# Peptides against a protein of PDB entry 5D63: the designs that were tried, part 191

Target 1, 292 residues: chain A of PDB entry 5D63
Amino acid sequence: SLRRGIYHIENAGVPSAIDLKDGSSSDGTPIVGWQFTPDTINWHQLWLAEPIPNVADTFTLCNLFSGTYMDLYNGSSEAGTAVNGWQGTAFTTNPHQLWTIKKSSDGTSYKIQNYGSKTFVDLVNGDSSDGAKIAGWTGTWDEGNPHQKWYFNRMSVSSAEAQAAIARNPHIHGTYRGYILDGEYLVLPNATFTQIWKDSGLPGSKWREQIYDCDDFAIAMKAAVGKWGADSWKANGFAIFCGVMLGVNKAGDAAHAYNFTLTKDHADIVFFEPQNGGYLNDIGYDSYMAFY

## One batch from the design tools (peptide; made by RFdiffusion4, then SolubleMPNN)

Design b2_p26_3_s3 (from b2_p26_3, 16 letters changed)
Fold by OpenDDE base, seed 4:
Structure b2_p26_3_s3 (fold): chain B 292 residues (1-292), chain A 26 residues (1-26)
Amino acid sequence: as target 1 above (292 residues)
Amino acid sequence: MREVMEAKFLEALERALAGEPVAPIG
């Protein structure tokens, strides 16, 4: 089954993603096909899939940017019915906003069926142009029509996945204690992470003994990422991944505070030095504490 | 970093996450 998480949803037939037009929060905003750039945020094209308890394979889909939900207009079963952004809640009982998401016949892509109408999210005519219509359309689960098949590329990690990535890293001290602050984390590309760092003012901040040293830099970076998240996204129920670690060197005579994020494949962590903006596989310290 | 401050932070964090009142750190 599809896991809770943030997804970039791409058509299986053409290089087009499910896009909330202009990222607008207005009720009735069209959801359309749009081009995307790999390894970027794709702001209007991220969707939080929230599983509905006790309803198999059924989700709400919240646009991360607008905070509105994928909605089949009037729940109509007519082919060509508009799919729009609309206000809602993660655990709504409104069948216009409930989507059964299961693997297609090819075993890799998914189909998205409206719970009420039983029609499928369809990139009309497989149109690859920006602004192409996405609509509810008749179909079956076993049909091979690529207009109704979607790849769900996961852009987030659960706290458990982050914990596992940390546990695999060789630079963890035997006394390590990790503290999980949230349940689901959007993982940023390094370019975005670096830009947040730049915008925070940290590159121009002066190191000062005790009063503004490693811990201040590391916490300031986490605060900057947190603020960036709050300012950038209207959806709730997720955080932006940015960890803080305390570590000790091999000699045991020096400690350091630093940040970390996840690699592109979400399998490993990479250390980030907020004092210079560097990414390192080995920062020279073994972590005895982290919170993220 | 000072070891004492690190220890205090860790202890405070544990208490905070457990929903207990936490004293200021630093």
Scores: peptide ipSAE 0.013, ipTM 0.387, DockQ to the pose 0.236
Fold by OpenDDE base, seed 3:
Structure b2_p26_3_s3 (fold): chain B 292 residues (1-292), chain A 26 residues (1-26)
Amino acid sequence: as target 1 above (292 residues)
Amino acid sequence: MREVMEAKFLEALERALAGEPVAPIG
């Protein structure tokens, strides 16, 4: 079954993603097919899938940018019915905004069925052009039509997954204590993470003994990422991944504070030095404390 | 799990603020 998380939803037939046009929060904003760039944020194309309790395989889909929800217009079962962004809530009872999401016949992609109408989200005619119509369309779960098959590329991790990634890292001290602050985390590309770092002013910040040293840099980075998240996205129920670690060197005679994020495949962590913006697989310290 | 970890974090912070020795940071 599909897990709660943030997804980039890509058509199985053509290189097009489900896009909320212009990221607009207006009711009735068209959801369309649009090109995307791998390993980038794809701002208008991220969807938080929230599972509905006690309703099997059924979700709301909140556009991360707009904070609005995928909505089948009037819940109509007619082929060609518009799929739009519309105001809503994560646990709505409105069938127009409830989507049953299950694996397609190919075992890799998913189909997205409206709970009420039983029609499927369809990239009309498999049109790969920007702005192509996405609509509700008749179909069945076992059909192989790529117009109705979607890859759900997970762009977030749960706290448990993050914890597991940390646990696999060889640079964790035996006294390690980790503290989880949120439940679901959008994982940023390094380029975006770096840009936040640049925009924070940290590259120009002066290291000063005790008064503004490693811990201040690391916490400032965490704060900058948090603020960036709050300012960038209208959806709730997730955080932006940016960890803080305290570590001790191999000799045990020096400690350091630094950041960390997750690798592209979400399986490992990579260390980030907020004093110089560097990414390292080995920062020279073993972490005895983290919060993220 | 999340709630438990958050609680532990706050407890640790409170202990530190109360004067519990903390490892030095450079």
Scores: peptide ipSAE 0.041, ipTM 0.411, DockQ to the pose 0.068
Fold by OpenDDE base, seed 5:
Structure b2_p26_3_s3 (fold): chain B 292 residues (1-292), chain A 26 residues (1-26)
Amino acid sequence: as target 1 above (292 residues)
Amino acid sequence: MREVMEAKFLEALERALAGEPVAPIG
């Protein structure tokens, strides 16, 4: 079953992703096929899938950038019906915005069926060009047509997944206590994380004993990431992953405050030093406290 | 309370599918 989360949705047949054109929040904005760059944010191509309680395998899909929802125009069952962005809510009862998402017959890709019309999200003619039409189209769950098959690449982690990644890291102190602040986290590519760090002014900040030292740098980085998230995305119900840790060295005679994020595969954490912008697998400290 | 809300949601969904105006549930 598809989990709640943020997804990049890619066609199974051609290198095209489901894109909300121009990231516009206007009702009726076309959803189209568009090229993408792997391991980047792909701003207009991220979708928050919110599962509907007690309705099996059924979701709303909120565009992360615009805050609008995937919508089958007039709920029509006619082949070629436009799929657009439209205002909505995560737990709407509007069948135009309810999508049943299940594995296709190949066991790896998904099909996206409108709950009301029972038609499927279709990359029309498998067109790989930017701006290609995405529409509702007749189909069945067992068909192998790649126009209606989609890979759901998860771009976020749950708090539980983050907790698990931390727990298996070798640089966690036996006295570790973690505090979870949110439920779902968009995980940024390092390049984006670094850019936020640069834009925060931290690269030019002066270390000063006690008054502006490691904890100030680490908290400033987390604040910068939080602000970036708020300023960048219109959807709600998620956060941007950026943790703060307190750690002690092996000798037990020094402590440090630092940041951390998740690796690309979301299986591990990587430490980030906000004083110099470095990423490290071993920062030289074992964490006894974190919040994220 | 959650169970009650979920039941109301399903009822509203059925009405919507029957062509009635969609009303917010929450």
Scores: peptide ipSAE 0.037, ipTM 0.573, DockQ to the pose 0.014
Fold by OpenDDE base, seed 1:
Structure b2_p26_3_s3 (fold): chain B 292 residues (1-292), chain A 26 residues (1-26)
Amino acid sequence: as target 1 above (292 residues)
Amino acid sequence: MREVMEAKFLEALERALAGEPVAPIG
């Protein structure tokens, strides 16, 4: 079963992703096939899947950038019906915006069926060109047509998944206490995380005893990521992952404040030193407190 | 409370599929 989360949705047949054209919030904005770059944000191609309670395998799909929802035009069952962005809510009763998402017959890709029309999201003719039509089309769950098969690349983690990643790390102190601030987190590529760090002004900030030391750097990074999130995305119900930790060294005579993020596979954490922009598997401290 | 909200959602969805006006619940 597909979990709640943010996904990059890629066609199983050609290197094309589901894209909200120009990231526009206007009702009726076309959803199209578009090229993508691996390990980048792909701004217009991120979708928050919100599961509908007590409706098996059924979701709304909110475009992260525009804050609008995937919508089958007029809920029509006709092949070739437009799929567009449209205003909505996460728990709408509008069947035009409800999508049943289940594994295809190949066991790796998914099919996306409109709840009302029972037609499937289709990359028309498997066209790999930018702006290629995506439409509702007749189909079956067991059909092998790659035009209607999609890989859901998970770009976020739940708070529970983040907690589990932290718990697996060997640099956690026995007195560790973690505080979860949000429920779902977009995990940034390191390149994006570093760019936010650069844009924050922290690379030029001067360390000063007590008045601007390790905790100030770590909190400034957290604040910069939070602001970046608020300024970049119109969707709600998620945060940008950037943790703050307090740690103690092995000797127990020194403490440090630093950041952390998740590895690409989301299974582990990596430490980030906001004073120099470095990523480390071992920062030399064991964390006794974190918030994220 | 959650169960009640879920039941109301399903009822509203059924009405929407039957041609009644659609609206968000929650």
Scores: peptide ipSAE 0.038, ipTM 0.606, DockQ to the pose 0.015

Design b2_p26_3_s4 (from b2_p26_3, 16 letters changed)
Fold by OpenDDE base, seed 4:
Structure b2_p26_3_s4 (fold): chain B 292 residues (1-292), chain A 26 residues (1-26)
Amino acid sequence: as target 1 above (292 residues)
Amino acid sequence: RMAAMLRKFQEALDRALAGQPIAPLG
């Protein structure tokens, strides 16, 4: 079953992703096929899937950028019905915005069926061009038509998954206490994480004993990421992953505050030094406290 | 309480699918 999370949704047949055109929040904005760049933030192509309570395999899909929802126009079952962005809520009862998402017959891709019309999200004619029409189309769950098959690439982690990644890291002190601040986290590529760091002004910040030292840098980075998230995305119900750690060295005579994020595969953490923008697998400290 | 809310959601959804006005939850 599909978990709650943020997904990049890619067609199984051609290198095209489900894109909200221009990231517009206007009702009726076309959802289209569009090319994407791997290992980057594809701004208009991220969707928060919120599972509907007590309705099996059924979700709303909120565009992360616009805050609008995937909507089958008038809920029509006619083949070729437009799929658009439209205002909505995560737990709507509007069947135009409810999508049953289950594995296709190939066991890897998913099909996206409108709950009401029972038609499927279809990349019309498998068109790989930018702006290609995405529409509701007749189909069945067992059909192998790649026009209606989609890979759901998870771009976020739950707090539990983040906790598990931390627990696997060898640089965690025996006294470690972690504090979880949110439930779901968009995980940024390092390039984006670094850009936020640069834009924060931290690269030019002066280290000063006690008054602006390691903890200030680490907290400033987290604040910068938080602000970036708030300023960049209109959807709610998620955070941007950026942790703060306090660690002690092996000798036990020095402590440090630093950041961390998740690796690309979300299985591990990588340490980030906000004083120089470096990523390290070993920062020289074992964490006894984190919040994220 | 949670169970009651979930039932209400399903009922509202059923009404919507039956062509009745869509009611918000809560």
Scores: peptide ipSAE 0.008, ipTM 0.302, DockQ to the pose 0.014
Fold by OpenDDE base, seed 2:
Structure b2_p26_3_s4 (fold): chain B 292 residues (1-292), chain A 26 residues (1-26)
Amino acid sequence: as target 1 above (292 residues)
Amino acid sequence: RMAAMLRKFQEALDRALAGQPIAPLG
C-alpha cells in the first residue's frame, strides 16, 4: 500500500508529471501534465498524500506549493471531467477530493481512482506537452493504458525512516540520543541545500571563540532551512530535512557541532559542515546527540 | 508528548554542552 508522504507523480507513458498550473491557490486551477527536471525541486509538482483513517488505500492529495487539494469537478463520472486544485482539508469527507490509489496491473505504477465517481486520473491522449489536460476518465484497475498509470516517486521520509538511516551509519557513538521534531520530511537535493546555505550568509560568517562557533553555525543552518521551508510552501504537515548533530572524536578529547542530511536514495545520511559548506561521509566525529 | 520530548531534548543538550569540549573546525 502507498505510504503517507510527499510524491512527485509521473506518467508511466511519457515524461510528464502532475502539475498544478502556475502553483495557484485559486479554486478551479487546472491540474495539467508538465515537463520536469530530475533531481531538482519541481515546485508545482509535489503532492502530500494523506491516508484516510479506516478507508483502505484512500488519500487526499495536497499540492505542497499551493496548499490546495486535487479535486474532481463536481465529482462527475463523465469522461473528460476537469481535475483541479481546490481548497480542502487533509481528512475531508468530500468524495470529490478522495482518491483511491493502488498498484496497477504492472506492479510498479499506480492508478488514481476518485472515491465517489470511480473514474481514474487520466493524462488525456498521453499528451506530453506542457499544459496537457488531466481529467477524470472511465477505466478499470486491470487496464494497461499508460494514460492512467502513474509512478509515485517518494520525495520525503518519515521520522522512522530517518531514524533508521542514522542507525545504519558507522559514525554514531554508543551513547547516542536522537530527538525527532517532526513526522515527515521533504529531502532536498544537495544543490538546493547548498543554495540555502549560501543565501543564509553563513559562508561569510566568521568563527569566533564561544560567541559564534560550531554550534552557532549548525543551528543557523537549521534555522535557515526552516525559514526557507516556511517561505516556500503553503501546505502543512511536513518539514524540511536538516539535522543537527553533536559529536565526539575518536580520542574523546574534542567535540563538534555539525549538520546532516539524507542521501538521494534516503538510505543513508551525509554530514554537512556549515563552516565551509562541505559534504562528508566521515566528518571525524561520532555523534552522541542529534535533533531533526 | 511534544512537551516531554522538548524537555528531554533540552536536558540532553545541556549535558552535551557541559560535558564535552567543543572544538572548532581545524
Scores: peptide ipSAE 0.024, ipTM 0.547, DockQ to the pose 0.075
Fold by OpenDDE base, seed 5:
Structure b2_p26_3_s4 (fold): chain B 292 residues (1-292), chain A 26 residues (1-26)
Amino acid sequence: as target 1 above (292 residues)
Amino acid sequence: RMAAMLRKFQEALDRALAGQPIAPLG
């Protein structure tokens, strides 16, 4: 089954993603096909899938940018019915905003069925053009029509996945204690993470003994990422991944505070030095504490 | 709100760096 998380949803037939037009939060804003750039933040094309308790394989889909939800207009079962952004809640009972998402017959892509109408999210005519219509359309679960098949590329990690990634890293001290602050984390590309670092003013910050040293740099980075998240996205129920670690060197006579993020495949962590903006696989310390 | 959270983190880090136990940030 599809896990709770943030997804970039790409058509199986053409290089087009499900896009909320202009990221508008207005009711009735069209959801359309749009081009995307790999390994970047596709601002209007990220969707938080929230599983509905006690309803198998059924979700709401919240646009991360607008905070509105994927909505089948009037819940109509007619082919060509518009799919729009509309105000809602994560655990709504409105069938217009409930989507059953299961694997297609090819075992890789998913189909997205409206819970009420039983029609499927369809990229009309497989049109790869920006602004192409996405609509509810008749179909079956076993059909191979690529217009109704979607790849769900996971852009986030759960707290458990983050914990597992940390546990796999060789630079974790035997006394390590982690503190999980949130449940789901959007993982940023390094380029975006670096840009937040630059915009924070940290590159120009002066190291000062105790009053503004390693822990202050690391916390300032965490704060900058948190603020960036709050300022960038209208959806709730997730955080932006940016960890803080305390580590001790091999000799046991020095400690350091630093940041970390996840690798592209979400399987491991990479260390980030907020004093110089560097990414390192080995920062020279073993972590005995983290919060993220 | 943010300021309060930042203080909480800073205090936790200060205690950790001083070799004292820290509580979960919740």
Scores: peptide ipSAE 0.018, ipTM 0.498, DockQ to the pose 0.098
Fold by OpenDDE base, seed 1:
Structure b2_p26_3_s4 (fold): chain B 292 residues (1-292), chain A 26 residues (1-26)
Amino acid sequence: as target 1 above (292 residues)
Amino acid sequence: RMAAMLRKFQEALDRALAGQPIAPLG
């Protein structure tokens, strides 16, 4: 079953993603097929899937950028019915905005069925051009038509997944205590993470004993990421992943504060030194405390 | 729950910072 999370949704037949045109929050904004760039933030193409309690495999899909929801126009079952962004809520009862998402017959892709109309999200004619029509279309769960098959590339992690990644890392102290601040985290590409670091002013910040040292750098980075998140996205119900760690060296005579993020596959953590912008698999410290 | 977590976090942070001097990079 599909987990709650943020997804980049890619067509199974052509290199096209589900895109909210111009990221507009206006009701009736077309959802279209659009090209994407791997390993980048595809701003208008990220969707928060919120599972509906007690309704199996059914979700709302909130566009991360606009804060609006995927909506089948008038809930019509007619083939070719427009799929648009529209104002809504995560736990709406409006069947125009409820989507049953289950594995297709190939076992890797998903199909997206409107809860009310029972039609499927369809990249019309498999058109790979930017702005290609996405519509509700008749179909079946077992049909192999790639126009209605979608890969859900997970762009976020749950707090539990993050916790598991931390637990697998060899540079965690036996006294480690982690504190989880949020439930779901958008994981940034390193390039984006680095850009936030650059824009924060930290590269030009001067280390000063006690008054602005490692803990200040680490907290400032987290604050910068938090602000970036708030300024960039209109959707709620998620955070941007940026951890803070306190660690002790092997000799036990020095401690350090630093950041960490997740690797591309979300299975491991990588350490980030906010004083120089470096990514390290081994920062020379074992973490005894983290919050994220 | 959030408030409780934040309190525990602050306590842990205080203990860590008080007991273990932090060394700078560089």
Scores: peptide ipSAE 0.024, ipTM 0.531, DockQ to the pose 0.065; fails the geometry check

Design b2_p26_5_s1 (from b2_p26_5, 14 letters changed)
Fold by OpenDDE base, seed 4:
Structure b2_p26_5_s1 (fold): chain B 292 residues (1-292), chain A 26 residues (1-26)
Amino acid sequence: as target 1 above (292 residues)
Amino acid sequence: SMEEEIERMRALIAEARERLAAELAA
């Protein structure tokens, strides 16, 4: 079963993703096929899947950028019915915005069925061009038509997954205590993480004993990521992953504050030094505290 | 607010340092 999370949704037949055109929040904004770049943020192509309680395999899909929801126009079962962005809520009862998402017959891709109409999200004619129509179309769960098959690439982690990644890292002190601040985290590509760091002014900040030292840099980075998240996305119910750690060296005679994020596969953490923008697998300290 | 959050974080840091100091002294 599909887990709650943020997904990049890619067609199984052609290199096209489900895109909210121009990221517009206007009701009726077309959802279209669009090219994407791997290992980038793909701004208009991220969708928060929220499972509906007591309705098996059924979700709302909220566009992260616009804060609007995937909507089958008038809930029509007619083949070719437009799929658009439309205002809504995560736990709506509107069948126009309820989507049953289950594995296709190939066991890897998913099909997206409108709960009311029982039609499927279809990349019309498998068109790989930017702006290609995505529509509701007749189909069955067992059909092999790639126009209606989608890969759900998870772009977020739960707090539990983040906790597990930390627990697997060898640079954790025996006295470690973690403080979880949110439930679901968008994991940024390093390039985006670095850009936020650059834009924060931290590269030009001066280290000063106690008044602006390692803890201030680490907190400032987390604050910058938080602000970036608030300014960039209109959807709610998720955070941007950026952790703060306090660590002690092996000798026990030095402490440091630093940041960390998750690796691309979300299985491990990587340390980030906010004083120089470096990524390290070993920062030379064992963490005794983290909050994220 | 962001300012309040930063202050909460600083408080957490202070608490963590105190706990570590106590544990290392034991």
Scores: peptide ipSAE 0.041, ipTM 0.646, DockQ to the pose 0.975
Fold by OpenDDE base, seed 3:
Parts: C-alpha cells; sequence; structure tokens
Structure b2_p26_5_s1 (fold): chain B 292 residues (1-292), chain A 26 residues (1-26)
C-alpha cells in the first residue's frame, strides 16, 4: 500500500504532473496537468498523502503549497467532473476529498479513484499541455489507459527511513545517539538546500572562537531551513529535512558540528558544511550525536 | 540517562499534540 508521504504525481503517459493552478488556496482552484522539472521542488505539484484510518488504501491529498485538498467537484460521478483544490482536513469524512489509491495493472503506476463516485482522476485526452484538464472519469482498476495512471514519486522520508540511512553510513561513532524530532521530512534537492544556505547569510558569517563557531553555523542552518519551510508551505504534518551532527575526528582530539541531508535516492546521507556550503561523503568526523 | 529523559519528553510532547489536535477539532 502507498505510505504516508509527500509525492510528486506524474502521468504515466506524458511528462505532466498534477498541479494546483497557481498554488492558489481558493476553493475551486483547478487542478491541472503541468510540465515539471526533475530534481527540483515543483512548488505547486507536491501532495501530502494522508492515509485514512480503517479505510483500506484511501487517502486525502493535501497540496503542500496551498494547504488545500484534492476535491472532486460535488462528488459527481459524471465523466469530466472537475477536480479542484478545496479547503479540508487530513482525516475528513467528505467523500469528495477521499481517494483510493492502488497500483495499476502495470504494477508501477497508481490509479486514483474517488472514494464516493468511484471515478478516476483522469488527464483528459492525455493532454500534455500546461493547464490541461484533470477530471473525474469512468474507468476500472485493470484498464491500461495511461490517462488514468500516475507515478507517485516520493519526495519525503519517514523518520525511520532517515534513521536507517544514518545507520548505514560508515562515519558514525560507536557512541552515536540520534534524536528524531519529526515524523515525515521533505527532502530538498541540493540546489534548494544551497540556496537556503545562501539566503541565510551564513556565507558571510565569520567563525569566531566559541561565540560563533561550528555549532552556531550548524544550528543556524537548521533554523534557516525550518524558517524556509514555515514561510514556503501552508500544509502541516511534515518537516524539511536538515540534520545537525556533532562529530569527533579519528584521532579523538577534535570535535566538529555540521549538517547533513539525504541523497537523491533517500538511501544515504551526505554531509553539509555550513561554514563553506560544501557537500561531502566524508567530512572527516564520526558522529556521536544527531538531531533531525 | 539523558536518552531516557529525551524519550520521556518526546512522549509528553506527542501527548500534548494529540490533546491540542482534539481541542482544535472540537
Amino acid sequence: as target 1 above (292 residues)
Amino acid sequence: SMEEEIERMRALIAEARERLAAELAA
């Protein structure tokens, strides 16, 4: 079954993603097909899938940017019914906003069925143009129509997945203790992570003994990412991944504080030096403490 | 231990969040 998480939802037939038009929070805002750029944020095209307790394979889909939910207009079963953004809650009982999401017949893509109407989210005519209509449409689970098949590209990790990635890294000290702060984390592309770093003012900050040294840089970076998240997204129930580590060198005579994020495949961590903005697979220290 | 204390704190925070969520939903 699909796990709770943030997804970029891409059509299986054409290079188009499910997009909340202009990222607007207004009720009735059209959800449309739109082009996307791989390995970027794609601001209006991220959806938090929240599983409904005790309802198999059924979710709400919250647009990360607007904080509104995917909504089948009036819950109508008519083919061509508009799919829009609408105010809602993660655990709503409104069938207009409940979506059963299961694997398609190809075993890779998903179909998205409205819980109430039993119609499917459809990229009308497979139109790859920006602003193409997405609507509820009749269908079946076993049909191969790519208009109704969607790839769910996972853009987030659970705390458990992050923990597992850390555990696999060779630069962890034997005394390591990790502290998990949140449950689900949006993982940023390095370009975005770097931009946040630049915008924070850290590149211009000067190292000063004790008063503003490595721990201050690392904490400042985490704070900057947290603020960026708060300022950028209206949805709740997730964090932006940015870890802090304290490490000791091999000789045991020097300590350092630094950041880390996850690799593109979410399977490994990469270290980030907030004093110079560098990404490293080996920062020269073994972590004895992390919080993220 | 510090770790045990942190876990206790996290549990308390989680409980508090649940209570808050319930209050906001009422």
Scores: peptide ipSAE 0.015, ipTM 0.398, DockQ to the pose 0.026; fails the geometry check
Fold by OpenDDE base, seed 2:
Structure b2_p26_5_s1 (fold): chain B 292 residues (1-292), chain A 26 residues (1-26)
Amino acid sequence: as target 1 above (292 residues)
Amino acid sequence: SMEEEIERMRALIAEARERLAAELAA
């Protein structure tokens, strides 16, 4: 079963992703196939999948950038029916915006079926060009047609997954206490994380005893990421991953405040020093407190 | 709000530091 989360949805046949054209929030904005760059944000191509309670394998798909939802135009079962962005809500009863998502016969890709029409999201003719039509099309769950098969690349982690990654890290103090602030987190590439750091002004900030020291740097970084999230995305129901940690050294005579994020595979954490923008597997401290 | 969250974090940091100091002195 597909988990709640943010996904980059890629065609199984060609290097094309499901893209909301121009990231527009207007009703009826075309959803199209578009090229993507691995290990980048791909702004118009991120979708929050929200599972519908008590309806097996059924979701709404909210575009992160526009805040609008994947919508089969008029819920028509006719092959070639447009799939568009349209205003909606996460737990709508509108069958035009309800999608049954299950594994295809190959066991790795998914098919996306409209709940009402029973047609499937189709990259028409497998066209790999930017702006290629995506439409509802007749099909079956067992067909092998790659035009209707999609890889769901998970771009987020749940709070539980983040907690598990922290628990596996060897630099956690025995007195560790974590405070989870949100339920689902978009995990940024390091390049994006670093750019936010640069844009925050922190590289030019001066360390000053007590008045602006390690905790101020760490909090400022988290605030910068929070602001970036609020300014960048119109969808709700998720956060941007950026943690704050307090740690103590092995000797127990020095403390430090720093940030952390998740590795690309989401299995581990990496420490980030907001005073110099460095990433480290070992920052020289064991964390006794975290906020994320 | 973000401001409220930051204030909550600052308070928690202060509490955590105090707890750690007490544990290490013990």
Scores: peptide ipSAE 0.040, ipTM 0.646, DockQ to the pose 0.768
Fold by OpenDDE base, seed 5:
Structure b2_p26_5_s1 (fold): chain B 292 residues (1-292), chain A 26 residues (1-26)
Amino acid sequence: as target 1 above (292 residues)
Amino acid sequence: SMEEEIERMRALIAEARERLAAELAA
């Protein structure tokens, strides 16, 4: 079963992703096929899948950028019915915005079926061009048509998954205590994380004893990421992953505050030094506290 | 607000440092 999370949704047949045109929040904005760049933030192509309680394998899909929801126009079962962005809520009862998402016959890709019409999200004619039509179309779960098969690339982690990644790291002190601040986290590529760091002004900040030292740098980075998230996305119900750690060295005579993020595969953490923008697998300290 | 969140984080840091100090002193 598909987990709650943020997904980049890619066609199984051609290198196109489900894109909300221009990231517009207007009702009726077309959802289209569009090219994407791997390992980057594809701004208009991220979707928060929220599972509907007590309805098996059924979700709303909220566009992260616009805050609007995937909507089958008039809930029509006619082949070629437009799929658009439309205002909505995460736990709506409107069948136009409810999508049953299950594995296709190939066991890797998913099909996206409208709950009401029972038609499937279809990249019409498998068109790989930017702006290609995405529509509701007749189909069955067992068909092999790649026009209706989609890879769900998970771009987020739950708090539990983040906790597990931390627990696997060898640089955690025996006295470690973690504080979880949110439930779901968009994980940024390092390039984006670094750009936020640069834009924060931290590269030009001067270390000063106590008044602006390691904890201030780490907190400032966390705040900068939070602000970036608030300014960049209209959807709610998720955070941007950026952790703060306090650590002690092996000798026990020095402490440090630093940041951390998740690796690309979400299985491990990597340490980030906000004083110089460096990424390290070993920062020389064992963490006794983290919040994220 | 961001300010409230920062204050919460600072409080957590202070608590953690006190806890560590106690552990290392024992």
Scores: peptide ipSAE 0.042, ipTM 0.643, DockQ to the pose 0.884

